# Designs tried in a protein design run: peptides against a protein of PDB entry 2FGR. Part 87

Target 1, 331 residues: chain A of PDB entry 2FGR
Amino acid sequence: SSVTLFGIVDTNVAYVNKDAAGDSRYGLGTSGASTSRLGLRGTEDLGGGLKAGFWLEGEIFGDDGNASGFNFKRRSTVSLSGNFGEVRLGRDLVPTSQKLTSYDLFSATGIGPFMGFRNWAAGQGADDNGIRANNLISYYTPNFGGFNAGFGYAFDEKQTIGTADSVGRYIGGYVAYDNGPLSASLGLAQQKTAVGGLATDRDEITLGASYNFGVAKLSGLLQQTKFKRDIGGDIKTNSYMLGASAPVGGVGEVKLQYALYDQKAIDSKAHQITLGYVHNLSKRTALYGNLAFLKNKDASTLGLQAKGVYAGGVQAGESQTGVQVGIRHAF

## One batch from the design tools (peptide; made by RFdiffusion4, then SolubleMPNN)

Design b2_p14_2_s4 (from b2_p14_2, 9 letters changed)
Fold by OpenDDE base, seed 1:
Structure b2_p14_2_s4 (fold): chain B 331 residues (1-331), chain A 14 residues (1-14)
Amino acid sequence: as target 1 above (331 residues)
Amino acid sequence: DALAALLSVLRVGL
């Protein structure tokens, strides 16, 4: 058996030019290039090609030293793996988010990421962003000539909110083709939640693709999220992303990503553009900078996610500019 | 709705 302690400490100076009052916010923030984390993982060879595994991972907040405490809410799994693939039990990334966030060139963190995996409807479930689930069973296939899949089910355990039952139930999966420079995936998910104390289904479909040209990588996402409500109609968002990354001078990476969030329930769009640079000082340490611009139109109030500084919305139709400059260290 | 149909198939298959 092996046990590995691992982590990332990522801390930055962050600025946003507008909050919900129209005021600037600045300070020390976290997780600008990668989510800061502490984890324990290990494997046991059981013979015959069978392995047991465990993974315990929590978020680190380097700005306040985890003042709200530490937990394993990022991942807390036990697994069996072999020629059949991998079965996992416990809180994790749901299969759809685990696969489809891999097309985000900003690693689903900081001011630059694709924000499509969101609670678009003020859903009252803890994981209504579609990223993780409690009580999750997941299965991941091996890669068969490029083809692979992942499936998951999360038990609701009869959780209720208002009149809504089955809260926190997840069912979802993806199919993918991963071969050499090409990756493509289709993900489908449903979560049971509540909105205003009433039963609501969070339906999600996501298409992702990327191609690595060696000199540059292109990546794209197409997503529809739909909160199906019995009262007040559906809350639908179509999210689009296109990004490019390129290596610079053997030690750097430049990233450019555009996203569009078409919020159908409010007839309003938001446009996000982010320029990022990572400078590798070593295999484990990097400097980084992100510059993001978010334009809300009409009733849109989206804000950039400057974690530890400001992650709230802005006034309707307002634009927000964000900057992060930081250090990422992995161990 | 094509999404509802696909999610229904996923539920019957899992």
Scores: peptide ipSAE 0.014, ipTM 0.510, DockQ to the pose 0.014; fails the geometry check
Fold by OpenDDE base, seed 2:
Structure b2_p14_2_s4 (fold): chain B 331 residues (1-331), chain A 14 residues (1-14)
Amino acid sequence: as target 1 above (331 residues)
Amino acid sequence: DALAALLSVLRVGL
């Protein structure tokens, strides 16, 4: 058996020009280029091409030293892997988010990422953003001729909220083609939750694609999230992303990403544009800067996710500018 | 709704 300690410490100075009151926020933030984490993982060769694995990973908050405590809520899995692929038991990224967030050039982190994986409906479930699940069983196929897939089911364990039963049940999966410079995938998921104490289905469909031209990479996402409520009608959001990245001088990467969030229940759009730069000082250490603009229209109140400084909304129809400058260290 | 149809296939496959 091998055990690896690993982590990332990513800490930044962050600024946003508006909070929910219209005031600026600034300070020391976390996780601007990659989520800060501490983890333990290991594998055991069982012979015959079979391996056992474990993975325990928690978030680190370098600004406050984990004042709210430490846990393994990022991942806590045991697995078997072999020629058949990998089976995982325990809390993890759901298969849909694990695959489809890979098209986000901002790594689903900081002020720049695609924000489509969100609780759009004030859902009362703990994971109504569609990113992770408790009580998860996952299966991932091998890559065969470029084709791969992942599937997951999470038990609700009779969790109730108000009159809603089955809260936290997840079913989902993706199919993908990953060959050389091309990646493309389709993800489908349903999660059971509650809104206003009433049963609600969080349905998600996501298409992702990327192509690496060597000199630049293009990436795109198309997503529909729909909170199907028994009363009050559906809360639907269509989210779109297009991004480009390019290497700079052999040690840098520039990234530009646009996203549109068409929030149908409030007939309101939000536009996000983010410019990012990463400067690799080594294989483990990087400096980075992110500049993000979020333009809310009409009733939209979306905010940039400056974790540790301000991750709340803004006033309806208000625009927000965010900056992060930080250090990422991996170990 | 194409999403509803595709999610129905996921339900029938378990």
Scores: peptide ipSAE 0.008, ipTM 0.512, DockQ to the pose 0.013
Fold by OpenDDE base, seed 5:
Structure b2_p14_2_s4 (fold): chain B 331 residues (1-331), chain A 14 residues (1-14)
Amino acid sequence: as target 1 above (331 residues)
Amino acid sequence: DALAALLSVLRVGL
């Protein structure tokens, strides 16, 4: 058996020019290029091509030293793997988010990421962003000539909120083709939640693709999220992302990503543009800078996710500019 | 809407 301690400490100076009051926020933030984490993982060879695995991973907040405590809410799985693929038991990324967030050039982190994986409603479930689930069983196929898939089911355990009796139930999966420079995938998920104490289905469809030209990578996402409410109509968001990255001087990477969030329930759009640069000082240490611009239109109140500084909304129709400059260290 | 059609297939398969 092996046990590996691993982690990332990513801490930045962040600035946003507007909060919900219209005031600037600045300070020390976390997780600008990658989510800061501490984890333990290991495998045991059981013979015959069968392996047991465990993975325990929690978020680190380098700005406050985890003042609110530490937990393994990022991942807490036991697994069996072999020629059949991998079965996982425990809290994890749901299969859809695990695959489809891989097309985000900002690694679902900081002020630059695709924000489509969101609670677009006032969903009362703990994971209404569609990223993770408790009580999750997941299965991942091997890669068969590029083709791969993942499936997951999370038990609600009769969690009730108001009249909703199945809160936290997840069912979802993806199909993918990963071969050389090409990656493409389709993810489908439904999560049971509550909005205003009423049963609500969070339906999600996500298409992702990327191509690595060697000199540059292109990546894209198309997503629909729909909170189906019994009363008040559906809350639908169509999210689009297109990004490019390119290596710079053998030690750097430049990233440019655009996202559009078409929030149908409020007939309002938000546009996000992010420029990022990563400078690798080593295989484990990088400097980075992100510059993001978020333009809300009409009733849109989206804010950039400057974690540890400001991750709230802005006034309706307001634009927000964010900057992060930081250090990422992996161990 | 092609996305609505894909959602309808999920309803028939679940």
Scores: peptide ipSAE 0.013, ipTM 0.506, DockQ to the pose 0.012
Fold by OpenDDE base, seed 4:
Structure b2_p14_2_s4 (fold): chain B 331 residues (1-331), chain A 14 residues (1-14)
Amino acid sequence: as target 1 above (331 residues)
Amino acid sequence: DALAALLSVLRVGL
């Protein structure tokens, strides 16, 4: 049996040139290169190739010292693993998010990440971004010559919002091929939620791929998210991402990522481009900088996610520029 | 819709 304490403290100075009023925001933000976290994990060998595991992980907010409290909402799982793979019980990343966010070169955090895993429809469910679920059972296969898969089901526990039943029910999975420099994955998910108190299905399909050329890595995502409302028609978003990363001088990494969010329900596009640099001072400590530009068109109001400073929208058709400069420390 | 067809396959397994 083992228990490991682990964490990341990532804190930055952040700036965005526009909020919802058109004003600039600046201050101390969190999680610009990696989500700040504290966790405990461990394993027990049960013999015969069977292992028990636990994982408890919560987000750290270094700007306010977790003033709203600490919880294990990032992951709270018990697991069994062996030659059959891994079964997990408890709140976690849903299988689709766990796999398909791995193609995001900005680690699904800060001002640079792929924002496709979003609540596009003002869904009233707690996890309508498609990232995590409560009451989740997950299964992950071993890797068979590169082929792997993951599946998950989350119980709704008869949660209701308005006239919507089954809120928080998730079903989804991915198939993948991971071999050497190549990764490719297809994910499918459905989540039950509510929009305006009415039953809504959040349907998601995501294709991801990456290739590591050694000198650079390319990564891409293609996603469709569709909130199928009982009344008022579908809220559909097509999201596209292409990114590249390259090592710099053996101690640095440069990242460039572009995303397009084609928001069909408002016939409006948003374009995101982010340049990032990470400078490793050690294996555990890095300095980083992110520069992001978000161009909203027409009725689009998307904002960059400068957590701890400003993560709201902007005025329709407005562009936003964001900067983060910070320290990441892992332990 | 290919998405609807693929999601229907996920439902038939329940």
Scores: peptide ipSAE 0.009, ipTM 0.491, DockQ to the pose 0.013

Design b2_p14_3_s1 (from b2_p14_3, 9 letters changed)
Fold by OpenDDE base, seed 2:
Structure b2_p14_3_s1 (fold): chain B 331 residues (1-331), chain A 14 residues (1-14)
Amino acid sequence: as target 1 above (331 residues)
Amino acid sequence: SAALARLLALLRIE
């Protein structure tokens, strides 16, 4: 058996030029290049190619020292793995987010990431962003000649909000092809939630692809999220991302990513463009900088996610500029 | 986009 302590401390100075009042925000923020975390993981060889595993991971907030406490809400799984793949029990990334966020060149973190995995509809469920679930069973196949898949089901445990009686139920999965420079996947998910105390289905479809040309990587996402409501009509968002990254001088990486969020329920678009640079001082330590521009149109109020400084929206039709400069350390 | 619309049509997802 083995137990590994691991983590990341990622802390930055962040600035955004507008909050919900139109004022600038600045300060010390967290998780600009990678989500800060503390984790424990281990495996036990059970013989015959079977392994038991555990994984406990919580978020670290280096700006306030976890003033709101520490928990294992990032992942808290026990698993069995072997030639059949891996079965996981416990809170984790849902299979769709685990696979499809891998195409985000900003690693679903900081001011630059693809923001499609979002609660678009003021859903009242705890995980209405489609990223994680409680009470999750997941299965991941091995890679067979490039082909792989993952499936998940989360129990609602009769969680009720208003008239909704199945809040937190998740069903979803992906199919993928991962071979050499190519990765491509399709994900489908449904989560039960509530909006305005009424039962609502969060339906998600995501297509992702990337290709590594050696000198550069290209990556893309196409997503539709639909909060299907019995009353008041559906809240549909079509999200698109295209990104490129390239190594710089053997120790650096430059990233450029564009995203478009077409918010159908308010007939409004938001455009995000982010330039990022990472400078590796070592295998464990990096400096980074992110520069993001978010242009809201019409009724759109999206904000950049400068965690620890400002992650709220802006006024309708307003543009926001964000900067993060920080240190990432992995242990 | 036309690409997403085609994907949704292929999957019979409205």
Scores: peptide ipSAE 0.006, ipTM 0.452, DockQ to the pose 0.011
Fold by OpenDDE base, seed 3:
Structure b2_p14_3_s1 (fold): chain B 331 residues (1-331), chain A 14 residues (1-14)
Amino acid sequence: as target 1 above (331 residues)
Amino acid sequence: SAALARLLALLRIE
């Protein structure tokens, strides 16, 4: 049996030109290129091609030293794996987010990521962004000639909010084709939650694709998120992303990503454009810079996620510019 | 699209 300690410390200087009051924010932030983390993982060979595994991973906040404490809310799983694939028990990325976020060239991190995996409706569930779940059982198939899939179910454990009695229930999965330069996936998920104390279904569909041309990679996402409320009508968002990345001089990577968030319940769009650069000083250490522009239209109030500095919204119809410059170290 | 709504309606596990 082996136990591996691993982690990432990613800390940056960040700036946003507008907060909710219209004022600038700047300071030391976290997780600009990769989410800072500390983890323990291990495997045991049980013979016959069967392996047991564990994974414990928590977020690190390098700007304040985890002043709010440390936990394993990123992942806390036990698993069995073999020729049949992998079964996981415990809190993790839900299968849909695990697969479909892989098309985000900013890896769901910093000011540049695809923000489609969001709580669009002020859902009262802890994981109404569709990223992780408590009480999760997951299954991942092997890759069969490019084809692969993942499925998950999370128990609600009779969690109630207002009149909602199944809060935190998740069901979802994806099908994918991953072969050489091509990746494509379709994901479907439903979460039970509450909005305004009323039962609400968070329905999600996501299509992702990428192609690696060697000299550059193209990636795209199409998503619909729909909070189906019993009263007050549906809160629907259509999110679109297109990105390109290219290696630079064997030690760097440049990234450009555009996203559109069409927020139907408020008839309002937001446009995000992000330019990123990563410079690898080694296999473990990188410098990075991100420049993001978020243009809200009409009633849209979206903000860039400059974690540790400012991750709130802006005034309706306002645009925000964000910058991050930082160091990422992996161990 | 109507097809997306139908596919999401199939995820209504009562």
Scores: peptide ipSAE 0.005, ipTM 0.431, DockQ to the pose 0.012
Fold by OpenDDE base, seed 4:
Structure b2_p14_3_s1 (fold): chain B 331 residues (1-331), chain A 14 residues (1-14)
Amino acid sequence: as target 1 above (331 residues)
Amino acid sequence: SAALARLLALLRIE
């Protein structure tokens, strides 16, 4: 048996030029290049090719020392693995987000990431961003000549909001091909939630692909999220991403990513462009900088996610510029 | 729009 303590402390100075009032925000933020975390994980060989595993991981907020407390809401799984793949029990990334966020060059954190995995509809469920679920059972296949898949089901446990039942139920999965420089995946998910106290299905379809040319990597996402409401019509968002990364001078990485969020329910688009740089001081320590520009059009109010400083929206049609400069340390 | 519409059409998801 093994037990490993692991973590990341990622803390930055962040700035955004506009909040919901049109004012600038600045301060010490967290998780600009990687989500800050503390975790425990381990495995036990049970013989015959069977292994037991556990994984407990919580977010670290280095700006306030976890003043709101510590929990294992990032992952809290027990697993069995073998030639059949892996079965996981407990809160985790849902299979769709686990696979499809891997195409995000900004690691689904900071001001640069693909924001398609979002609660687009003021959904009242705790995980209406489609990223994680409570009460989750997941299965991941082995990789068979590049082909792999993952499936998940989360129990609602009869959670209700207003007249909505089955809140927090998730069903979803992906199919993928991962071979050498190529990765491609298709994910489908449905989550039950509520909007305005009424039953709503959050449907998601995501296509992702990447290719590593050695000298550069290209990555892309195509996503549709639809909150299907019984009353008031569907809230649909089409999200698109294209990104490139390249190594610089053997110790650096530059990243450029563009995303478009076509918010159909408000006939409004948002454009995000982010330039990132990571400078590796060691295998464990890096300096980083992110520069993001978010242009909202029409009724769009999207804000950059400068965690610990400002992660709210802006006024309709306003543009927001964000900067993060920070240190990432892994242990 | 066209690429996503084509994907949705291929998957018969309306």
Scores: peptide ipSAE 0.000, ipTM 0.425, DockQ to the pose 0.011
Fold by OpenDDE base, seed 1:
Structure b2_p14_3_s1 (fold): chain B 331 residues (1-331), chain A 14 residues (1-14)
Amino acid sequence: as target 1 above (331 residues)
Amino acid sequence: SAALARLLALLRIE
């Protein structure tokens, strides 16, 4: 058996020019290039090609030393794996987010990521962003000729909010083709939640693709999220992303990503453009900088996710500029 | 199964 302690400490100086009051915010933030984490993982060879595994991972907040505590809410799984693939039991990324977030060139963190995996409807479930689930069983296939898939089911355990009786139930999965420079995936998911104490289905469809040209990588996402409410009609958001990355001088990476969030329930769009640079000082240590611009139109109030500094909204129709400069260290 | 019916209902996302 092997046990590995692993982690990332990623801390930055961050600035946003507007908060909900129109004031600037600045300070020490976390997780600008990668989510800061501490984890334990291990495997046991059971013979015959069968392995047992465990994975325990929590988020680190380097700005306050985890003043709100430490937990394994990022992942807390036991698994069996072999030639059949992998079965996981426990809280994890849901299969759809695990696969489709891989097309985000900003690694689902900081001020630059694709923000489509969001609670668009003030859903009352803890995981209404579609990223993780409690009580999750997941299965991941091997890669066969490029084809692979993942499926998940999370039990609601009769959790109720208002009149909703199945809160936290997830069903979803993806199919993918991963071969050499090409990756393409289709993901489908439903979560049961509540909005205003009423049963609501969070339906999600996501298409992702990327191609690595060696000199550059292109990546794209198309997503639709619908919160299907019993009363008040559907809250639909169409999210689009296109990004490019390129290696610079063998030690750096430049990234440019655009996203559009078409918020149908308020007939309002938001545009996000992010420029990022990572400079590798070593295999484990990097400096980085992110510059993001978020333009809200009409009733849109989206804010950049400067974690540890400001992650709230802005006034309707306002634009926000964000900067992060930081250090990432992996161990 | 009810699970398969839900996945098929997701394919009807217009």
Scores: peptide ipSAE 0.006, ipTM 0.457, DockQ to the pose 0.014

